# Peptides against a protein of PDB entry 4XPM, part 56

Target 1, 160 residues: chain A of PDB entry 4XPM
Amino acid sequence: VMLHSKNVKGFLENTLKPYDLHSVDFKTSSLQSSMIITATNGGILSYATSNNDVPKNSINEINSVNNLKMMSLLIKDKWSEDENDTEEQHSNSCYPVEIDSFKTKIYTYEMEDLHTCVAQIPNSDLLLLFIAEGSFPYGLLVIKIERAMRELTDLFGYKL
Target 2, 67 residues: chain B of PDB entry 4XPM
Amino acid sequence: DIKGTIAFDTHGNVIESTGVGSQRIEDIGDLSKVTLDAEGFAQVQGDSLLVHLYKRNDITLAVYTSA

## One batch from the design tools (peptide; made by RFdiffusion4, then SolubleMPNN)

Design b2_p13_7_s4 (from b2_p13_7, 4 letters changed)
Fold by OpenDDE base, seed 5:
Structure b2_p13_7_s4 (fold): chain B 160 residues (1-160), chain C 67 residues (1-67), chain A 13 residues (1-13)
Amino acid sequence: as target 1 above (160 residues)
Amino acid sequence: as target 2 above (67 residues)
Amino acid sequence: SLEELHQKILEEI
């Protein structure tokens, strides 16, 4: 199966779905946003958001998209800094993971009152980025993004 | 009778919390230091609640009970 | 049991 642009959008939309556990009485909110961005410039290649209440091409939508662009740029910059900082890579905010023999890292970042996770798609120029409410626990957010990356094997090794 | 739960990872970050566990996230610091037996179990008595611990696959589950 | 509950959580996350 080839992951094309339309498929990527649908994939990101699916990642927005909340957790609803049955083993224990625990559930989360939906993710606010899910994005694939470039590791080079933080440009958004594809995104999904749970905030779909504004009309398309409206001023409110433009502002929302601009906010996402700003957040993606800030997170990309922080990620780039951490990738060049050994101490940051050994903090509790960094999770080294291995997927099908490919190594990558998951970083958690607090953005104002939001919980975010970002991870480089293995051996690629792309980052997967989740933005959630502050009530979404970081440990679970990390697990969520790790599971999601396992479904993006078509993007492994993708270079711009 | 379970009063609440906390599941947390090796970084001390919460995976899930329920009941009284949601109000005791600060306990993770101490719970992460508890020595578990060979099977991954421990019990810690705190205030009026008993905490049952089990760790496997890098995830620790804490279950709070009255006794 | 505590072990069973842990296993069930693992299967859901």
Scores: peptide ipSAE 0.811, ipTM 0.957, DockQ to the pose 0.919
Fold by OpenDDE base, seed 2:
Structure b2_p13_7_s4 (fold): chain B 160 residues (1-160), chain C 67 residues (1-67), chain A 13 residues (1-13)
Amino acid sequence: as target 1 above (160 residues)
Amino acid sequence: as target 2 above (67 residues)
Amino acid sequence: SLEELHQKILEEI
């Protein structure tokens, strides 16, 4: 079954949900944004944002979309550089992971006050990108994106 | 009695923190270097609190107590 | 116990 664009949007919206642990008194904020972008150009194929209180066609909406576009391009560029840098791949900001025998990497990037992480969907031309507030711990963010990628098997091997 | 917690991964990045643990994230550097016993446990005396360590599945949990 | 707490956290993340 192919994952339709509408289903992808709903999936990304679900990833925005915060953690609220019961074992310990710990909770996070919602993700600021969640995106699937192209690895080649950083083009946004689908996205979700926690800030939905902006009127359509407003200046604020335009600014928010433009901001997401800028962030996606910046992170894609950084990701591309790191994929060609052995040292960066061995830093604390790179997490090699394996999902269903497919290998990929999760990178964490500090973007201003935001915590971000990005990972190539296995064997695809797509990247999954999470953007969170600085209070969202990187270790947990990595776990979150790994869990999310495990649900995107329909996109494994997707080529543009 | 637990005064706080820190859970962190093998990269030293925080997974969660509570109580006094939230104010002692800098402890991860030292805690990550502690030698654990065969069962994954250790205890470390902090400034004024005792830190109980347990590691499993690449996640270390530090629990801060008064004793 | 410490082990149990660790396990509970694992189940939630």
Scores: peptide ipSAE 0.810, ipTM 0.958, DockQ to the pose 0.926
Fold by OpenDDE base, seed 1:
Structure b2_p13_7_s4 (fold): chain B 160 residues (1-160), chain C 67 residues (1-67), chain A 13 residues (1-13)
Amino acid sequence: as target 1 above (160 residues)
Amino acid sequence: as target 2 above (67 residues)
Amino acid sequence: SLEELHQKILEEI
């Protein structure tokens, strides 16, 4: 089963959903944004945002998209730098993970007041990127993106 | 009665926090250094609270109680 | 128990 663009969009929209635990009285906000971007240029292939109150084709929507483009580029650049920096790969901001025998890394980055995490989809030219409010704890954000990547096996090995 | 909780990973990053735990995130540094028993348990006496620790699958849960 | 609570959290995250 091939994961088509519309399916990817729907998947990303689902990742926006907040945590609402019942074992303990803890809940998060929704993710602000969820994106799949290219590792090469930081280009956005697909994205979802939690704020859907902006009218389509409005100037506010354009500004929102432009903001996402800016963030994706910045995060891609930081990711690229870290992938070439052994010290950064051994920092507490880097989580080496293995999914179905494929190795990848999850990086956490603070962008102003936002909490972000990014991970290369295994053996692919694609990055999965989550952007959350500062109240979203990093440890949980990492778990969230790892769980999400496990559902993107169709994109493993995807080359541009 | 539980006064709060903190769950954190091996990097010291928070997974969840509740109650007094949300105000004691700085405790993670010390809690992460506590030696756990063979079953993954420990107890640490705080200033006014007792901290119950349990670690499994690289996730440590700290539960704060009055006693 | 503490162990049970931990397990429940694991199941939710």
Scores: peptide ipSAE 0.810, ipTM 0.958, DockQ to the pose 0.947
Fold by OpenDDE base, seed 4:
Structure b2_p13_7_s4 (fold): chain B 160 residues (1-160), chain C 67 residues (1-67), chain A 13 residues (1-13)
Amino acid sequence: as target 1 above (160 residues)
Amino acid sequence: as target 2 above (67 residues)
Amino acid sequence: SLEELHQKILEEI
């Protein structure tokens, strides 16, 4: 399996788009960030952010990227702990899901005032990670990441 | 005469909320315990509002009305 | 109807 960075980047960019329901008068903000990270060390392989106000090559951009690196590592650590904790896997913060007969789990984590969710891409060394504002409801965030993961079948089984 | 809505999953987490529903997220705890009929429906009388419940595909929709 | 509204939401999420 080959990971094509440009294709993945574009995919992650698309996941940033907000929900705007018409059946009911409900809409969300855009995701703050969307990332594919390694399950082993939380290293960022690809990412997209809705924060485009930061100039390129600026110190603010560097700080922003560093912040993402920090968050990815922290979330990976939490995920790793939960994957080794049967009790946590039965909490309301864990959603077992099945995609094309592959089983995985979606975890929700609060990071300060942000809502996050993370899921292992089936049989892979990769995690998909969404970071949203606190106004983004967790139930919808879980659905969003599940739908997104169903589009990443090319990454199923990806090993580093 | 819908005053608001809440949709929530089996974990009690919100999927969407509108109107008065957005102000009553705490109702999910009680609403999740309501016994639904064979078709997935129930009604619960609240404070001046009637809550109509329907569950399908692991998603519960609560619709708040005056009657 | 309530079930119709539910279905419409499902189609959007």
Scores: peptide ipSAE 0.811, ipTM 0.958, DockQ to the pose 0.927

Design b2_p13_8_s1 (from b2_p13_8, 5 letters changed)
Fold by OpenDDE base, seed 5:
Structure b2_p13_8_s1 (fold): chain B 160 residues (1-160), chain C 67 residues (1-67), chain A 13 residues (1-13)
Amino acid sequence: as target 1 above (160 residues)
Amino acid sequence: as target 2 above (67 residues)
Amino acid sequence: SLKEFFDKIFSEF
C-alpha cells in the first residue's frame, strides 16, 4: 500500500497495535510509541503513543512529549555511532535487511526497561522508531518494524 | 501433547514463546547449535520434554512435547 | 499433525 507523507501520523498509530498470533496463545502488548524522526538531529517529525491517560495540553503531556524527544535524540545518537562502527553492525543488535532493492539496517536498543527498535528508511534522512515494553520480544519487534517500513516506500529517498 | 513453543531468529532473539517455552528461553543457546536434517528438522530430548525443531528461512521454531 | 502445526505458526511470521 502506498503511503503519502501526510498520512504518516495515521500509519504510526496503526503500528501501535499488538502482534497477535492465532496458531498459539501469544499476543504482545501495544507499542508504547512509534515515531518518524530525523537521522540528522533526532527531531520528531511525527509520532503516536498508546499512553493516552494524561489530559491533552496538560503539563504531564508536555513532559511525556519531552521525554519522547529525549529518547529519540538518545537513540538517534546511538544509531549514528553504530552506523560508523563496524563491530556494532555485526552485533546481535543489528539486522541488515533489504526492502525491494534498497538496503537498510534495523537496530535494537535497550532503553531502561523498554525495548526499542530503529531503522533508517532506505536512502532517506528519516528513521522509524518503535518503543515497546520489555515484554515485547526483540525478534518480533524486528519483524514488525521491517514490515512497517515496507509500507513507507513513499518516504524512501526522502532528504531534508 | 504440546507443552509450549519458542521461536527465535538467527541472532538468538526471541520471536515468540508460549507455555513451558516461556520458561526455557535459555535453551535457545543450545538449540541454535543443533544440526538439522535436510528438511530443517531435528528432535532433542531434554529432561522430561522432547523438543521438536524446525527451521525455515531465518526462523527456528521449537515445540516442546511430553513425548 | 506436528508438521501442519509448524506450517501454521510459520505462516504467521
Scores: peptide ipSAE 0.682, ipTM 0.947, DockQ to the pose 0.788
Fold by OpenDDE base, seed 2:
Structure b2_p13_8_s1 (fold): chain B 160 residues (1-160), chain C 67 residues (1-67), chain A 13 residues (1-13)
Amino acid sequence: as target 1 above (160 residues)
Amino acid sequence: as target 2 above (67 residues)
Amino acid sequence: SLKEFFDKIFSEF
């Protein structure tokens, strides 16, 4: 069973929302981008971005989409390398997690001044990818993506 | 009388920070090495501030107070 | 208490 494409898009849009705590004076920015990409080629299956106030089919829109494509490819490549590197899997940039008896790993990657986080959707050919500003703490980004993946059980085991 | 907070994970990565805690991220290295009691608590004197520690489920909360 | 404060903070995530 697969989520409808519109449902996935809406899900990703919801992940963009920032934190604004009341217990303490702490708030974050919105995620810059949230994507589901293929683990094989880094192709974008679905994505959401903040501040999409760009005219449709404009040069600025094309450039932004191309930038996302480039980042997704780069992150996929780094992820693929790390999946075959035992040392990297034991670094502070890798978080092994278990969701409903399925094991996966969350990786944090610095991309220029951006904080990124990527994780393979359990037993699938898909990756969930968050891109945030450098002010977004990595520890919180990891928590965010883990909790998001718990809502994507319909994609567990999805194969291309 | 809380002056600030830092929450961090076992990788030393910040989850949240507030007040003076936001200016003391470097304390995480030392705070992560503090031995906690059976209930997950500890207190550490840091400069002029007292740091109250509580850890649960691999998350540590540090609360900075004047006393 | 500190424990309650912890719970309060992380209930918002």
Scores: peptide ipSAE 0.762, ipTM 0.955, DockQ to the pose 0.619
Fold by OpenDDE base, seed 3:
Structure b2_p13_8_s1 (fold): chain B 160 residues (1-160), chain C 67 residues (1-67), chain A 13 residues (1-13)
Amino acid sequence: as target 1 above (160 residues)
Amino acid sequence: as target 2 above (67 residues)
Amino acid sequence: SLKEFFDKIFSEF
């Protein structure tokens, strides 16, 4: 099934859901944001946010989107730097992973009080980006984004 | 009687924590160094709690019990 | 058993 823009948006919306274990009393908060951005310029191709009860076309909504644009650009820049830095690629903040036969890396970044992780969609010009509250554990965030990427095979190899 | 849990990855990052485990995140450093048996299990006697370790697929789960 | 408890938790990851 081909991923359309609407399907991607819905997919990202679904990733916002909290992780709720039933074997033990553990439940996370919802992700603050989930985004697909360009690796070249950090441009947002698709995004989903939690607590988006702000009226559409309101000033607050515009400001929220602008904040996402800023964060995406900053994270893209940091990611780009790390991809060109051997030491950073071997740091504790980098998780090399292989999905099927495709290799990629998951990076975790602390952005102020937020926990973020970003990964290049394999062989593509796209990045998947999760932004969560500081209470969201990094280990789980990494698992979450890896599982999400496994469902984005239609975007593997996507070039701008 | 389970008092809490901690799950963590090979980078020492938390995956989940509950109960007393949430208050013992600092234990991950030492727990990550424990030698596990062929089945991926180990038991470590702490202060007043017993820690049961199980590792599978690069995830280590620590279960804290009394004794 | 404790092992079953471990397996149950791991199955949720």
Scores: peptide ipSAE 0.680, ipTM 0.947, DockQ to the pose 0.776
Fold by OpenDDE base, seed 4:
Structure b2_p13_8_s1 (fold): chain B 160 residues (1-160), chain C 67 residues (1-67), chain A 13 residues (1-13)
Amino acid sequence: as target 1 above (160 residues)
Amino acid sequence: as target 2 above (67 residues)
Amino acid sequence: SLKEFFDKIFSEF
């Protein structure tokens, strides 16, 4: 399967869906945002956001996109710092994982009142980034992004 | 008679919580230190509730019941 | 049983 821009967008949109357990009374909110960004400069290659009351093509929508750009840049910067910091890689905010034969790390970051997690797509110049409300548990967010990344094998090794 | 649940990972981060478990997130610190048996189970008596622990694949699930 | 309950929850993760 070859991933095209539309397919990536659709994939990210699908990740927005809430996590709804059936065995117990537990359901999360939808993710606020889901993005593929560059590890080099935090540029957004693709993104999806949950529906809000912002009119399309409005100034408020533009501001919302700009906010995503700022968040992606900030998270990329923090990720870059942590990738060069042995101590940070051993904190409870870093999850080393292995997908197939590829190793990567998942980081969790608090952004104001939002819960975020980011992971480098294995051997690539790309990061997968989830942004959720503060009520979304970090442990579940990590599970969610790991599962999502397992579906992005076509992007493994992608270089800009 | 289940009163609530907490699931957490090896980093102590919450995966899910329900019922009384949602009000007892601070228990994770102590629960993470409990020695599990060969099957991955343990029981811990806490105040008026009994906590049933089960760990599988680096996830610990705590189920709160009446003692 | 509790074990069945555990298994059910874990299957959803």
Scores: peptide ipSAE 0.672, ipTM 0.947, DockQ to the pose 0.778

Design b2_p13_8_s2 (from b2_p13_8, 6 letters changed)
Fold by OpenDDE base, seed 2:
Structure b2_p13_8_s2 (fold): chain B 160 residues (1-160), chain C 67 residues (1-67), chain A 13 residues (1-13)
Amino acid sequence: as target 1 above (160 residues)
Amino acid sequence: as target 2 above (67 residues)
Amino acid sequence: SLKEFFEKIFSEF
């Protein structure tokens, strides 16, 4: 089944929602951004952001998009380096996971005051990237992105 | 009776924290070393609070109580 | 019970 562009955008928008535990008094903030980027160049194929109050074509919007482009590129570069570094793959910042017999890895990266995590969509040229506030726990961020990837089976094996 | 909670993974990263647990993130280092029983449970006395531990699927939950 | 509380929290992860 083909996942159309609108479906991907809607999916990413849904990932922005906060994690709310009702058993205890714990609720996260919304994700700042959620993106699908290319593993090759860090180019953004689709993205969603929790701050949509910026007028279109405004300078602030352009700056915001440019910031996302910069972050995606930086994270892609770090990811690429770690994929060729055995030591980094065994650090506390790397989570090997398996989804329906497909293996991938989730990396957590501190980006200034933000908490980020990125994972290659299994057997694809695509990365899923979450950007959250520093108050968002890394352990929960990892769980969140793993669960999200399980719903992206249509993109498994996607090649550019 | 519950004063707070901390949940953390095998990497020592926090999953959630509430109450006094939010102020005791540094306890994760010691709590991760506690030997659990066959059912994945343990109790640890920490200062004036009792910590109840339960581990399942590589997630450890610590519940802080007064007794 | 405390055990039930544990299970409830874990079910949300």
Scores: peptide ipSAE 0.686, ipTM 0.947, DockQ to the pose 0.748
Fold by OpenDDE base, seed 3:
Structure b2_p13_8_s2 (fold): chain B 160 residues (1-160), chain C 67 residues (1-67), chain A 13 residues (1-13)
Amino acid sequence: as target 1 above (160 residues)
Amino acid sequence: as target 2 above (67 residues)
Amino acid sequence: SLKEFFEKIFSEF
């Protein structure tokens, strides 16, 4: 099944849902944001946010989008630096993973009081980016983004 | 009687925590060094609580019980 | 059993 823009948006919306365990009393908050951005310029191709109670076309909505643009650019820059730094790639904040026959890396970044996680969609010019509250465990965030990437095979190899 | 849980990955990052486990995240450092048996299990007596460890697929789960 | 409890939790990851 081909992923169209609408399908990608819906997919990202679904990733916002909290992680709720049933065997134990554990439930996370929803992700604040989920985005697909370009690895080259940090441009947002698609995004979802849990804070959608803001009136459309309002100043607050514009400001929130601008904030996402800024965060995506900053994270893209940090990711780019780390991809060119052997030491950073072997740090505790980097998870090398393999999906099918494709290799990629998952990075965790603390952004102020937020927990973020970013990964290059295998063999593509795209990054998947999750932004969560500080209460969201990094270990679970990594699992979450890995599972999400496994469902984005249509974007593997995507070049701008 | 289960008092809490902690799940963590090979980087020592938390996956989930409940009950007393949420207050004992600092235990991960020591728990990660525990030698597990062939089935991936171990038990560690700590303070007044017994910690049951089980590791599978790079995830370690610690369950705290009252001995 | 405790083992079954472990497996139950792991199945949710």
Scores: peptide ipSAE 0.686, ipTM 0.947, DockQ to the pose 0.750
Fold by OpenDDE base, seed 1:
Structure b2_p13_8_s2 (fold): chain B 160 residues (1-160), chain C 67 residues (1-67), chain A 13 residues (1-13)
Amino acid sequence: as target 1 above (160 residues)
Amino acid sequence: as target 2 above (67 residues)
Amino acid sequence: SLKEFFEKIFSEF
């Protein structure tokens, strides 16, 4: 089954939801943004944001999108560098993971006061990118993005 | 009488924290070095609090109690 | 029990 753009958008919107534990009193904030970008140039293929207080097509929305474009490009660049750096791949910010026999890596990056997490969708030219507030624990962010990626099997092996 | 919790991964990154655990994130360094039994359990007496540890699937959960 | 509590939390991860 092929993932359509609308389906991907809806999926990303769902990833924005807070992580709410019930056994203990712990609940995160919503993700600020969730994105699928190209590993080649950081172009945004699909995205979702938690702030819906800006009118569509307004200058404020455009500025917000432009900010996302900038962040995605910066993170892609850092990811690209790390993928070519053995030391960075063995750093505490890199999580090698295996999903259904597909190997990939999850990276955590501090972006100013934000916590970000990025991972290459296995064997694809695509990256999944989460942007959260600084209060969002990295360990949980990693779990969250891994779980999300497990639902994107249709994109495994996707080449541009 | 649970006073708080900390969950962390093998990288020492926090997964969740509650109660007094939120104020003891620095404990992760020491807790990660604790030898667990065959079932993945341990108890560590700290400064007035008892820490109950359980590790499963590369996640360590610390539960803080008064005793 | 405490063990059950552990398992409950772990089930949410």
Scores: peptide ipSAE 0.687, ipTM 0.948, DockQ to the pose 0.744
Fold by OpenDDE base, seed 4:
Structure b2_p13_8_s2 (fold): chain B 160 residues (1-160), chain C 67 residues (1-67), chain A 13 residues (1-13)
Amino acid sequence: as target 1 above (160 residues)
Amino acid sequence: as target 2 above (67 residues)
Amino acid sequence: SLKEFFEKIFSEF
């Protein structure tokens, strides 16, 4: 199935949904943001946010997008550094994973009061990035992003 | 009888927590060191609560009970 | 049982 821009956007929007357990009383908040960014420059190719209170084309929306751009760049930079740091790859913030024989890593990063995780889409120039509130557990965030990547096989090997 | 739960991964990061477990996140450090049996189970008596541990697929679940 | 409870929770992960 061909993954078009609209399909990617819709996919990211779906990742925003909270994690709701039924066997116990546990439910997370929605993700604040979900993005596909470039591993090279941290540029945003597609994104979704749970904050829908801002009118489109307003100055507040522009500021919000700019904030996402800044965060994506910062996280990309940290990711790039860690990918070149053996010690960081062995920290509790790094999860090596294998998806359909493709290897990648999931990193968790604290960004101010937010919990984030990022992972390179296997063999691609793209990163998947989740941003959540501080109440969102890191362990669950990792599980969430791994499962999301498993649904992005069309982007495996994607080069800019 | 269940007072709460904590689920955590091999990195010690929380996956979920409920009840008294939400107030005992610091227990993960010690719980991660508990030796599990062949079926992946263990029990740890702590203070007034009993902790039931089960590990599957790199996820450890701790269930807190009064007994 | 507790085992059943464990399995139920794990099935949601």
Scores: peptide ipSAE 0.686, ipTM 0.948, DockQ to the pose 0.782

